# Peptides against a protein of PDB entry 2AKA: the designs that were tried, part 193

Target 1, 299 residues: chain A of PDB entry 2AKA
Amino acid sequence: MEDLIPLVNRLQDAFSAIGQNADLDLPQIAVVGGQSAGKSSVLENFVGRDFLPRGSGIVTRRPLVLQLVNSTTEYAEFLHCKGKKFTDFEEVRLEIEAETDRVTGTNKGISPVPINLRVYSPHVLNLTLVDLPGMTKVPVGDQPPDIEFQIRDMLMQFVTKENCLILAVSPANSDLANSDALKIAKEVDPQGQRTIGVITKLDLMDEGTDARDVLENKLLPLRRGYIGVVNRSQKDIDGKKDITAALAAERKFFLSHPSYRHLADRMGTPYLQKVLNQQLTNHIRDTLPGLRNKLQSQL

## One batch from the design tools (peptide; made by RFdiffusion4, then SolubleMPNN)

Design b2_p26_8_s3 (from b2_p26_8, 9 letters changed)
Fold by OpenDDE base, seed 2:
Structure b2_p26_8_s3 (fold): chain B 299 residues (1-299), chain A 26 residues (1-26)
Amino acid sequence: as target 1 above (299 residues)
Amino acid sequence: SAAEEEGLKRVEALFPELDALVEKLK
């Protein structure tokens, strides 16, 4: 079953050539969350490299299809730059920024046209994620006044699909009942069958408060549950703190915290990556027979 | 378009592998 994710990756690459109108419901995981919820940090922690655009406001402005492939070598490839191998992940970041700006222009608008990025690494499990623009309520700078609606519409194109799993990223230091990620997930998945909850910023909660009830799946239950993570601070990112050191600090956080120590083996970025790999593999297994039949009818 | 046609051909080229996996999963 180890070849299921790579096969779906090849299907995704083929469908990207057919264009945006290929209404193919491929088994995938869409990543949703408000601005500054920590989505980019979670994805970078999987790779162990800084490679995503950073800044204020809307950072992700196009869907990023991130295909992680376990390999003996470490490099990245873009579908729009076929045959070019990137070994410097700063160049990967710059290419994402340049390709985004080429399509969206100078107004910091959004585009529904995906960027397809494949990362080969010995440090990743086979995993495909679709990173989506962060939900916002207020336009920033020269953004269109309807940017909130445009983002929502773009997210709906992915999360309404039956074969789409939803990785809902919510910060713990905000009211989880009002989480934009959990709200949109509840709208399209009212029974919580397709949604995996990620709780970030657990280290930034007020002293004497915790997210134990959420992480134990008691407050807002999801069939697929919740996983807590601790990302690098903005100061740590700016200071180029090593991701390996940050992952060790995350493990230490869960083990040392009185409210989370009993959950520590089911928390953190490495566990999240493992769970997502397993969930996606199982989901592909369940959906692939139906997908094959649909493909035959469309050809 | 030529790009669409090439995309469809690539999908068709994956069918033998896809079929083999689907049969293995039954």
Scores: peptide ipSAE 0.346, ipTM 0.887, DockQ to the pose 0.825
Fold by OpenDDE base, seed 5:
Structure b2_p26_8_s3 (fold): chain B 299 residues (1-299), chain A 26 residues (1-26)
Amino acid sequence: as target 1 above (299 residues)
Amino acid sequence: SAAEEEGLKRVEALFPELDALVEKLK
């Protein structure tokens, strides 16, 4: 089963070259969440590098197909600039920004055209995620007044696909009942069969409150459950706090928290990465026979 | 387009591997 994710990656790259990526129902995980929910931080924690655009407002403005590949070497490559290996992840960030601006212009608009980024690292499991623009209700800057609907329509292009798993990222310091991620997931997956819940910002909850009921899958049950994570704060990111140190702090958080200690072995970024790798692998296995037949019919 | 044709060829080139994996999963 070791080659299932890489095979799907090659299929994804091939279809991206023909401009039909949006029409291909490949087994994948779409990452959805409100603005500032912590989606990009989760992805950076998987890689162990700062490489995603940062800022206020809508940072992700194009779908980012992030292909993580376990390797002895550490580098990144983009599908749009084949043959260039990026070893400086700051240059990766700059390339994402430049490529985004090239297509969307200066108005901070969005585009449904994916950016395909592959990251080779000894610190990752094989995993493909599609980072999607954060849901927002308020246009910022020169964004079109209907930007909320444009984002929603873009998300729907991914999450409505039957073979798409949904990584719903929700901050714990906000009302989870009003989570944009969980709302959109429930709209397209009412039975909670394709949705994995991620709860961020558990360290920012008010004293005396916790997300235990959510994490125990008791409040809003998902078949695939919930995983809590603790991301670096914006201050930590700006201060260039090491991700490895942040992962250790995350582990300590869960172990020391009275409400989460009993769940600690099923929480945190490393566990999330493992679960996503396993779920994606199993999902590919289950869908591959049907995918083969579908691909043959489309050629 | 030439790009589309190349893309289709790349997909077709993956079929033997795909078929082999599907057979292993049976």
Scores: peptide ipSAE 0.323, ipTM 0.875, DockQ to the pose 0.794
Fold by OpenDDE base, seed 3:
Structure b2_p26_8_s3 (fold): chain B 299 residues (1-299), chain A 26 residues (1-26)
Amino acid sequence: as target 1 above (299 residues)
Amino acid sequence: SAAEEEGLKRVEALFPELDALVEKLK
């Protein structure tokens, strides 16, 4: 079973060469969320490195196929830069930005053409995620007025596929009933079969409020449930707070919080990573026979 | 296109491993 995710990674790499019109429903996890929902921070917390573009507005402007691979060594590779190993994760960030700008231009537009990034690390579990542009209603910079719809259309290309799991990232300090992530997930997965909820910003909730009912899967039930996480604050990021210290602080948060202490063993970034690895592995196992048959029919 | 053909060849090259894994999962 350890080889299932790596095999699908190689399939993803191969299909990237076929282009946008590949009618292939690969088992994958698409990450969806509004702007500033904490998607990038969740992904960086998995890797233990700062490597994603940062900024105001829509930062992710192309789908990022992030392939995490457990390894004894730590480095990154891009599919578009064959043979180049990145050991400096700042260079990884710069390459994502450069490759994004190369395709989308300087107008901060979006493109449906994925960037494929593989990260080898001793600190990760095997896990593949597709980070998608953040949903927004407000154009940033020179973005077209219809950017909201362009993003939505791009997301729909992924999340409508039957073999796509949806990691719906929602901030706790906002009304979850109005979560863009949960709304789009409900639209394409009305029975909540493919959706995993992630609740961020639990540490930023108003005093006297909590997300207990959500995390206990009582408010907006998903078959795959919800996992709460505490990301680094922007101040922590700017202060170069390491991810290890942030993960320890996250653990302490859940253990010490009266509303969450009983859930603490099923919360936090490390648990989320384990759950996603398991969910993806099982999903690949269930879909792989059908995928093989479909592939044969398309060749 | 040449790129599409290369992609298809790469997919085909994975079939033996894919088949082996599918059989193990039965």
Scores: peptide ipSAE 0.326, ipTM 0.876, DockQ to the pose 0.842
Fold by OpenDDE base, seed 1:
Structure b2_p26_8_s3 (fold): chain B 299 residues (1-299), chain A 26 residues (1-26)
Amino acid sequence: as target 1 above (299 residues)
Amino acid sequence: SAAEEEGLKRVEALFPELDALVEKLK
């Protein structure tokens, strides 16, 4: 089963050359969430590096196909820049920004054309995620007034597909009933069969409040459940706080919190990564025979 | 387009491995 994710990665790379019209429902995990929900921080915590664009407003403006590959070496490769190995993850960030701007222009527009990034690392499990633009209601800067709808339309191109799992990222310090991630997931997955809930910012909840009922899957039940995580604060990110130290702090948070201690072994970024690896592997296994037949019929 | 054709060829090149994996999963 270890070869399933790498095989789908190669299929995904091949389909990227066919363009947007490849109506191929590849088994994948799409990451959805509102702006500032903590999506980028979750992905960076998997890699253990700062490599995603940061800023106010819409940061992710193209789908980012992030292919994590367990390896003895640490480097990144872009599909659009074949043969170049990036060992400096700041250069990875700059390349994402440059490639985004190349297609979208300087007006902070969005494009549905994915960026394919493969990261080799000894610290990752094999995992492929599609990071999607953060949902927003307010245009920022030179963004078109209909940017909210453009983002939603882009997300719908991924999350409506039956073989797409949805990683719905919601902050705990906001009303979860109003979570943009959970709303879009409920729209396309009303029975909660394809959705994995991630609850961020648990450390930023008001005193005397907790997300226990959500994390125990009692409030808004998802078949695949919820996993709580604690990301670095913006101050920690700006201060370049080590992700390893942040992961230790996350573990300590769950272990020491009265409401979460009993869930601590099923919480945190390392557990999330493991679950996503397993979920994706199993999902590929279940969908691969049908995918093979569909591919054969289209060729 | 030439890019589409190249993409399709790459997909076809993966079929033997895909088939082998599908058989192992039965």
Scores: peptide ipSAE 0.347, ipTM 0.886, DockQ to the pose 0.799

Design b2_p26_8_s4 (from b2_p26_8, 11 letters changed)
Fold by OpenDDE base, seed 5:
Structure b2_p26_8_s4 (fold): chain B 299 residues (1-299), chain A 26 residues (1-26)
Amino acid sequence: as target 1 above (299 residues)
Amino acid sequence: SAAEAAGLAEVEALFPELDAMVQKLQ
């Protein structure tokens, strides 16, 4: 079972060369959520490095296929520049920005063409995620007035696929009933079979409020449940707070909070990473026979 | 295109590994 994710990664890289006309639904996890929901912070916390573009408005403008691979060494590789090893994660960020701009131009437009990034690290589990543009209602800068719909259409290309799991990222300090992530997930997965809920910003909730009912899967039930996480604040990011220290603070948060203490062993970024690895592995196992049969019919 | 052909060739090369993996899972 340990080789399933690497095998699918190789297939995913091969299919990326075939382009959008590959009607082959690879088993994958798509990450969805509103702007500032904390998606990028969750992904960076898995790697333990700052490497994703930052800014105001739509930061992710192309799908990012993030392939995490457990390795003895730490480096990154892009599919579009094979053979170049990146050991500085700031250079990884710059390459994402440059490659995004190469395709979208300077107008902060979006493109459905993925960027494929593989990160080798001793600190990661094997895990592949597709980071998608954050849902927005307001165009920024010179973005087209229909940018909301363009993003939605892009997301739908991924999340409508039967072999796509959905990582729905919602901030706890906003009305969860109005969560863009949960809305889109419910639209394409009305039975909640493919959706994993992530609740961010639990540390930013108003005093006397909590997300206990959501995290206990009582309010909006998902078969795969919910996992709460605590990301670094923008101040912590700007202050270059170490991710390892932030993960320790996250653990302390759950253990010390009266409403979450009993859930603490099933919360936090490390637990989320483990669950996603297991869920993806199992999902690959379940879908791989069908994929094999489809491929065999096309060969 | 040449890129598409290369991608297809890579998929074809991976198929035996995929097939073997599926057989192990059954």
Scores: peptide ipSAE 0.520, ipTM 0.937, DockQ to the pose 0.785
Fold by OpenDDE base, seed 2:
Structure b2_p26_8_s4 (fold): chain B 299 residues (1-299), chain A 26 residues (1-26)
Amino acid sequence: as target 1 above (299 residues)
Amino acid sequence: SAAEAAGLAEVEALFPELDAMVQKLQ
């Protein structure tokens, strides 16, 4: 079963070359959430590197197909520049920015055309995620006034597919009943069969409040449940705080918090990565026979 | 297009591995 994710990655690369007309519902995990929900920080915490664009407003402006591959070596490769190995993750960030701007221009527009990035690392499990633009209600820069709907339409191209799992990222320091991630997930997955909840910013909740009922799957139940995480603060990011030190602080947070201590072994970024690897592997196993039959009919 | 043809060739090349994997899972 260890080879299932790499096999689907090779299929995904081949389909990216065929273009958007390949209406193949590949087994994948789409990452959805409001602007500033902490999606990019979760993905960087999996890699243990700062490599995603940062800033105010809509940072992710194209879908990013992030293929994590466990390896003895650490490097990144883009599908659009085959054969170039990136060992500096600042150069990876710059390439994402440059390739985004090449297609969208400088007006902060969006494009549905994916960027395909593969990261080899000894610190990752095999895992493929599709990072999608953050949902926003407020245009920034020269963005069109209908940018909210353009983002929504882009997200729907992924999350409506039956073989798409949904990683719904919601901040705990906002009303979870009003979470944009959980709303869009509920619209396309009303029975909560394809959705995995991630709760960020648990360290930023008001004193005397907690997300225990959500994390225990009692408030807004999902079949696949919820996982809480603690990302680096903006101050920690600006101060270049090491991600390994941040993961240790996350573990300490859950162990020391009265409301979360009993859940601590089923919380945090390392546990989330393990769960996503297992969920994706099982999902590929269940969908691969149907995909094989569909491909055979097209050959 | 040349890109589409290359993508199709890659899928065809992967099909034996895909088929073998499906057979192992059944």
Scores: peptide ipSAE 0.481, ipTM 0.931, DockQ to the pose 0.784
Fold by OpenDDE base, seed 3:
Structure b2_p26_8_s4 (fold): chain B 299 residues (1-299), chain A 26 residues (1-26)
Amino acid sequence: as target 1 above (299 residues)
Amino acid sequence: SAAEAAGLAEVEALFPELDAMVQKLQ
């Protein structure tokens, strides 16, 4: 079973060469959430490196197919730059920015054409995620006035697929009933069969408030439940706070918090990574026979 | 296109591994 995710990764790479990514229902996890919901921080915490674009507004402007592969070595590879190994994760960030700008131009527009990035690391579990543009209501800079709808349409191309799991990222310091991530998930998965909830910014909630009922799956129940995480603050990121130290602080947060102590073993970034690896592996197992038959009928 | 043909060939090359995996999962 450990080879299921790598096998689907090779299939995903082959499909990317065909250019028909929109028509393929591969077993995958799409990451959805509003701008500043903490999506990029969750992904970087899995890798233990700063490698995603940062900025105000829409940072992710193309789908990023992030293939994490457990390995004894640490390096990254892009499908569009075959044979180039990146060992500096700042160069990875710059390549994402350059490749994004090459396709979208300078107008900060979006494109549905994925960037395929594979990261080999001893610190990751095998896991493939599709990071999608953050939902926004307000154009930033020279973005088109309909950018909200363009993003929505792009997200729908992924999340409507039956074999797509949805990682819905919502900040705890905002009304979860108004979560853009949970709204779009509910639209395409009304029974909550494909959705995994991630609650970020639990450390930024007002004093005397907590997300216990959400994390206990009592408020907005999902079949796959919710996992709380504590990401680095923007100050911590700017100060180059070590991700390992941030993960230790996250563990301490859950263990010390009166409302979350009893959940602490089912919270935090390391637990989220394990759950996503297991969920994706099981999902591939369940879908692969049907996918194989569908592929054979298309050849 | 040539790119589509290459991608299809890569998919076809994965079929033996896909079949072996499907058999293991059964």
Scores: peptide ipSAE 0.479, ipTM 0.927, DockQ to the pose 0.808
Fold by OpenDDE base, seed 1:
Structure b2_p26_8_s4 (fold): chain B 299 residues (1-299), chain A 26 residues (1-26)
Amino acid sequence: as target 1 above (299 residues)
Amino acid sequence: SAAEAAGLAEVEALFPELDAMVQKLQ
């Protein structure tokens, strides 16, 4: 079971060379959410490093296939520059930005061509996620006026696939009924079979309000449920607050909050990582026989 | 294309391991 994710990672790397002409539905988790929903912060909290592009507007402009691999050493590798090991995660961020700009140009456009990044770390579970561009309604800079639809069409290429699980990231301090992540998930997964809900910004909710009914799966039921997380604030990120300290603060938040205390063992970033590892492993197990047969017919 | 051919060759090289894994899961 532990070798299933690494095996699919090698298939993903091989398929990246074949390009979009391979009608292959690989078992994967696509990460969807509005701009500033906290997607990048969740991914960085898994690694325990700052390594994703930051800024205003659309920061993720290409799909990022993020392959987390448990290892005794800590380093990153890109598929587009094989053999180069990155030990400075700031250099990883710069490489993502440079490789994005190389394909999209300076106009902050988008491209459906993935970046494949593998991170080896003793602090991660084996987990592969496809981070997708944040949904937006407002073009920024030299972006075309139809950028919202271009992003949506790009997301649909991933989330319409039957073997794609959907990690729908929604902020708690916004109307969940209007969540872009849950809307797109419901469009392609109307029965909520493939969707995992992540609720961010629980610490930024108005006093006297809570997301208890959402987290208890009572408001908008998903078969795979919801997991609440608390990310670092923008001030904490700018101040380079240690992610380990932020994870301790997240645990304290859930344990001390009257509405969430009873859920605390099923909340937070470490629990989310564990659940995603298990969900992906089980999903690969269930889909692998069909995938093998499909591949065999194409050889 | 040459890139597509290289990708297919990589998939073919993984197929024995994939098949062995599927057999272990059945």
Scores: peptide ipSAE 0.479, ipTM 0.929, DockQ to the pose 0.798

## One batch from the design tools (peptide; made by RFdiffusion4, then SolubleMPNN)

Design b2_p27_1_s1 (from b2_p27_1, 12 letters changed)
Fold by OpenDDE base, seed 4:
Structure b2_p27_1_s1 (fold): chain B 299 residues (1-299), chain A 27 residues (1-27)
Amino acid sequence: as target 1 above (299 residues)
Amino acid sequence: SAEAEQAGLQEVEALFPELDEMVKKLQ
């Protein structure tokens, strides 16, 4: 079973060359969330590196296919520049920005054309995620007034697929009933069969409030449940606080919090990574026979 | 491009035997 994710990664790379016309529903996890929901921080916490674009606006403007591969070495590779190994993750960030700007131009436009990034690391489990643009209602720069709908349409290209799992990232310090991530997930997965809830910013909730009922799957039930995480603060990111130290602080948060201590072994970024690896592996196992049959009919 | 699409199709065709064998191992 350890080879299932790598095999699907190779298929995903091949399908990226065929372009958008590949009527192939690959087993994948799409990451959805509003702007500033903490998506990028969750992904960087898996890698243990700062490598995603940052900003106050639309940061992710193209889908990012992030292929995490457990390896003895640490480096990144882009599909658009095969054979170049990146060992500096700041260069990885700059390449994402440059490749985004090359396609979208200077107006901060969006493109549905993915960037394919593979990260080899001893600190990751095998895991493939598709990071999608953050949902927003506010145009920035020269973006058209309908940018909200353009982003939505882009997300729908992924999340409507039956073999797409949805990682719905919602901040705890906002009304969960109004979560853009959970709204879009409920639209395409009304029975909550494909959706995994991630609750960020649990450390930023008002004093005397908690997300216990959400995390216990009592408020808005998902078959795959919810996992709470605590990301680095913006101050910690700007100060280049080590992600390992942040993960220790996250563990301490859950263990010390009266409302979450009983859930602490089923919370946090390391547990989320493990769950996503297991769920993706199982999902690939369940969908691969159908994919094989579909491909065989096209050959 | 049409050339890139054709290269992608060939890569999928080349992967099919591995996919087929993996499915057989799962069943």
Scores: peptide ipSAE 0.511, ipTM 0.932, DockQ to the pose 0.785
Fold by OpenDDE base, seed 3:
Formats: C-alpha cells, sequence, structure tokens
Structure b2_p27_1_s1 (fold): chain B 299 residues (1-299), chain A 27 residues (1-27)
C-alpha cells in the first residue's frame, strides 16, 4: 500500500509530458481556497520548510503538483529540471517563481500548465496535492479584468473530475457560508462525497466566537469532515518562528481552547497530513483498476 | 508538441507492468 502514491506520482509525471490533451482523471487532491485562506502555509507546514512564493494577491499562478515522498534524505526535484537536486528550499521558492514568470510573463497572469515539484523528506508522509490559484474577485496589479473567471475555469478543469478529491481551505475568521472554497466544492460535489474541509485561522477568530459546530461537522456537513489547523502568522514568519515550534503551538492551541479541547486529537497539521495520506491511498486503491482499464483503451 | 506527447505516452506504457502488478495486489 505504501507504493500506491509513488506509482501515481510517476503517472502524473508522464501525463504532464503529454499536456492538456490527456483527458485523464488521475486520483488526486486539488487544494482550493480564496486568496489568503492559508493554503500555501498548510502545504509548507507539511514539509516543514518555507518554499512557496509569498506575497499579496494571487501568489500561485500555475497549478503546483506537490508530490511529498517519505525518504531518509531531504531534497526537492522539479520535473522541468530533471537531474537537479535542490537542498536549499529558498532555491525551490526561486525556481517556482522563475518557472511561473517564464510561462505567464511578469504581468501576474495565470497559466493552466502545471509545475511538478517532488519533495523527499523524513518529515513527510507520502502525499500528493495540486495547489491551485487562489480565488479572487479583485484583479491586482496588471492582471486582466477577467482574472476571476480565468482562475475559476482553471479550477474547474481539476475539481470537476470524478477522481479529484477537493481540499477546501476556508479561514475561520470569515463567514464560512461565504467561503469561496466551499461554494466551488458544493457546485461540483453537491453531495459532499469528494470534499475535505480545512479550517484555518482559528486563532484569529473574534473573542467569544468559535468554529466548534463547523469542526464537529454540524453546520455544513461534509462526508469526509473538517480539520482545523493553526498556521504561522506573518509575524511568526517574520520572527523566524520555525515550523516545529509552530506545530507545538498549534497542538497547545487546540488542547487549551475550551471549545476545541475535546477535538484536539482530530485537529492540527500532523493529523491533517495523516488523514490526507490515508484518504489519497484509499482513493487510489478504489480508482486504480478503472484507471488502468481507461489507459489501456487510449493506447 | 507531438514529440512531447509521444514521449509521455511511452512513459505511461513503461509503467504498465508495475501498474498491472499493483492492481493484482489490490484484488
Amino acid sequence: as target 1 above (299 residues)
Amino acid sequence: SAEAEQAGLQEVEALFPELDEMVKKLQ
């Protein structure tokens, strides 16, 4: 069972070479959320490194196929830079920025062409995620006026696929009923069969408010439920708070919070990583026979 | 490009033996 995710990773790499003409429904998890919902911080917390582009507005401008592989060594590899091993994760960030700008230009445009990044680490579980551009209603800088629709159309290319699981990332300090992530998930998964909810920014909720009913799956029920996480604040990042200390602080947050203490063992980034690994592994197991047959019919 | 597409198809074909073995283990 441990080899299922690595096998699908090799399929993803091969299909990335074929390009957009491969109408292949690979078992994958697409990450969706509004801008500043905390998507990139969740992914970095899995790796334990700062390696994703940072900034205001649309930071992810191409789909990022992030393949996490448990290994005794720590390094990254890009599919577009075959044979180059990255051990400095700042160089990984710079390569994502450079490769994004190479295809989209400097005008903060978007492209549906994925970047494939594999990260080997002793600190990760086998897990593949597709980070998608953050949903926005307001163009920033020199972005085209229709950028909202371009992003939506790009997201729909992934989330409409039957074998695509949806990681819907929503901030707790915003009205969850208005969550762009949950709206798009409900549109393409009306029965909530493919959607996993992530609630970020639980530490930034107004005093006297909590997301207990959401996290208990009572407000907007998803079959796969919700997992709360606490990401590093921008102040924590600027203060060079390491991810290990952030994960300890997240655990302490859930254990000490009156509304979340009873859920604490089913919350936080390490639990989310375990759930996603298990969900993806099971999903691959269930879909792989059908995928094999579809592939054989296309060859 | 057509060449990149053909190379990708060959990479997929090269994975079939391992895919078949894995599918058998899941049955």
Scores: peptide ipSAE 0.464, ipTM 0.921, DockQ to the pose 0.806
Fold by OpenDDE base, seed 2:
Structure b2_p27_1_s1 (fold): chain B 299 residues (1-299), chain A 27 residues (1-27)
Amino acid sequence: as target 1 above (299 residues)
Amino acid sequence: SAEAEQAGLQEVEALFPELDEMVKKLQ
C-alpha cells in the first residue's frame, strides 16, 4: 500500500504531459476555500517550510499539484523544470510566482494549467493535494471583472470528477453556513461522500464561542468529518515564526481549550496529514482497478 | 504539443505493467 501514492504521482506527471485531453479521472484531493481561509498555511504546515506565494487577494492563480513524498532528504522538484533540485524553499516560492506570471501575465489573471511540484521531506507523509485558487466575489487590482466565475469554473473542472476528494477549508471566525468551500462541496457532493472539512482560525473566534458542534460533525454532517487546525497568524508568518513551534502551539491550544480538549487527539495539522494520507491511499485502492481497466481499453 | 502528448502516452504505457501488477496485488 505504501507505493500507491507514488504510482499515482507518476501517472499524474504523465497525464500532465498529455494535457487536459487525458479523460482519466485520477484519484486526487482538491483543496477549496475562500480567500484568506488558510489553505496555503495548511499546506506549508505539512512541509514545515514557507514556500507558497504571499500577498493580499488571490495568491494561488494556477492549480498547484503538490506531491508530498516521504524521503531521507529535503528538496523540491518542478515538472516544468526537470532535473533542478531546489533545497531553498524561498527559491521554490519564487519559481511558483515566476511560472504563474509566465502563463497568466502581469494582470493577476488565472490559468487552469497546473503547476506540478514534488516535495521530498523526512517531515511529510506521502500525500498529493491540488491547491486551487481561493474563491472571491471581488476582483482585486487588474483582475477581470468575471474573476469569480473564472475561479468557480476552474474549481468545477476538478471537484466534479468522481475520483476527486474535496478538502473544504473554512475559517471558524466566519459563519460556516456561508462558507464558500462547503457551498461548492455541497453542490457537487450533496451527500457529503467526497468532502473532508477543515476548520481554520479556531484561535480567532470570539470569547465564549466555539466550533465544537461543527468539529463533532453535528451541525453540517460530512461522512469524512471535520478536522480543526490552528495556523500561524499573519504576524507570526511575517516574523518568520518556526512552523514546528506553531505546531506545538496548535497542540497546546486544543489540549487547553475546554470545548476541544476531548477532541485534541483528532485535531491539528499532524492528524490532518495522517487522515489525508489514509483517505487518499484507500481512495486509490478503490479506484485503481477501474483506472487500469480504462487505461487498458485505450491502449 | 503533439510531441509532448505522444511522450506522455508512452510514459503511461510504460507504467501500465506496474499498475496491472499493483491491481493484482490488491485483489
Scores: peptide ipSAE 0.479, ipTM 0.927, DockQ to the pose 0.783
Fold by OpenDDE base, seed 5:
Structure b2_p27_1_s1 (fold): chain B 299 residues (1-299), chain A 27 residues (1-27)
Amino acid sequence: as target 1 above (299 residues)
Amino acid sequence: SAEAEQAGLQEVEALFPELDEMVKKLQ
């Protein structure tokens, strides 16, 4: 079972060369959420490095296929520059920005063409995620006036696929009933079979409020449930607060919070990584026979 | 490009035996 994710990663890399015409529904997890929902921070917390583009508005402008691979060494590789090993994760960030701009131009437009990034690390579980552009309602700067619809159409190309799991990232300090992530997930997965809820910014909720009912799966039930996380603040990121220290603070948050202490063992970034690894592995196991049969019919 | 597409198809074909073996191990 440990080799299932790496095998699918190799298939995913092969299919990327075929382009959009590969009508192959690979088992994958698409990450969806509004702008500033905390998606990038969740992904960086998995790696333990700052490596994703940062800024205001739409930062992710192409799908990022993030392949996490447990390894004795720490480095990154891009599919578009095979053989180059990145050990500086700032250079990884710059390469994502450069490769994004190369395809989209300087107008901050979007492209449906994925960037494939593999990260080897001793600190990760095997996990593949597709980070998607953040949903927005308002164009920023030189963005096309229809950017909301372009993003939606791009997301729909992934989340409508039956073998796509959906990691719906919602901030707790916003109205969860109005979460763009949960809305799009409900549209394409009305029975909540493919959706995993992530609730960020639990530390930024107003005093006397909590997301307990959501995290207990009572408000908007998902078959795969919800996992709460606490990311670094923007101040902590700018201050270069260590991710390991942030993960310890996250654990302390859940343990000390009156509304969450009973859930603390089923919360936080390390638990989320474990759940996603298990969910993806099981999903691959369940879908791989069908994928094999489909491929055999096309070859 | 057509060349990239053909290379991708060849890579998928090369991976198919490993995929087939993995499926057999899961059954």
Scores: peptide ipSAE 0.516, ipTM 0.934, DockQ to the pose 0.794

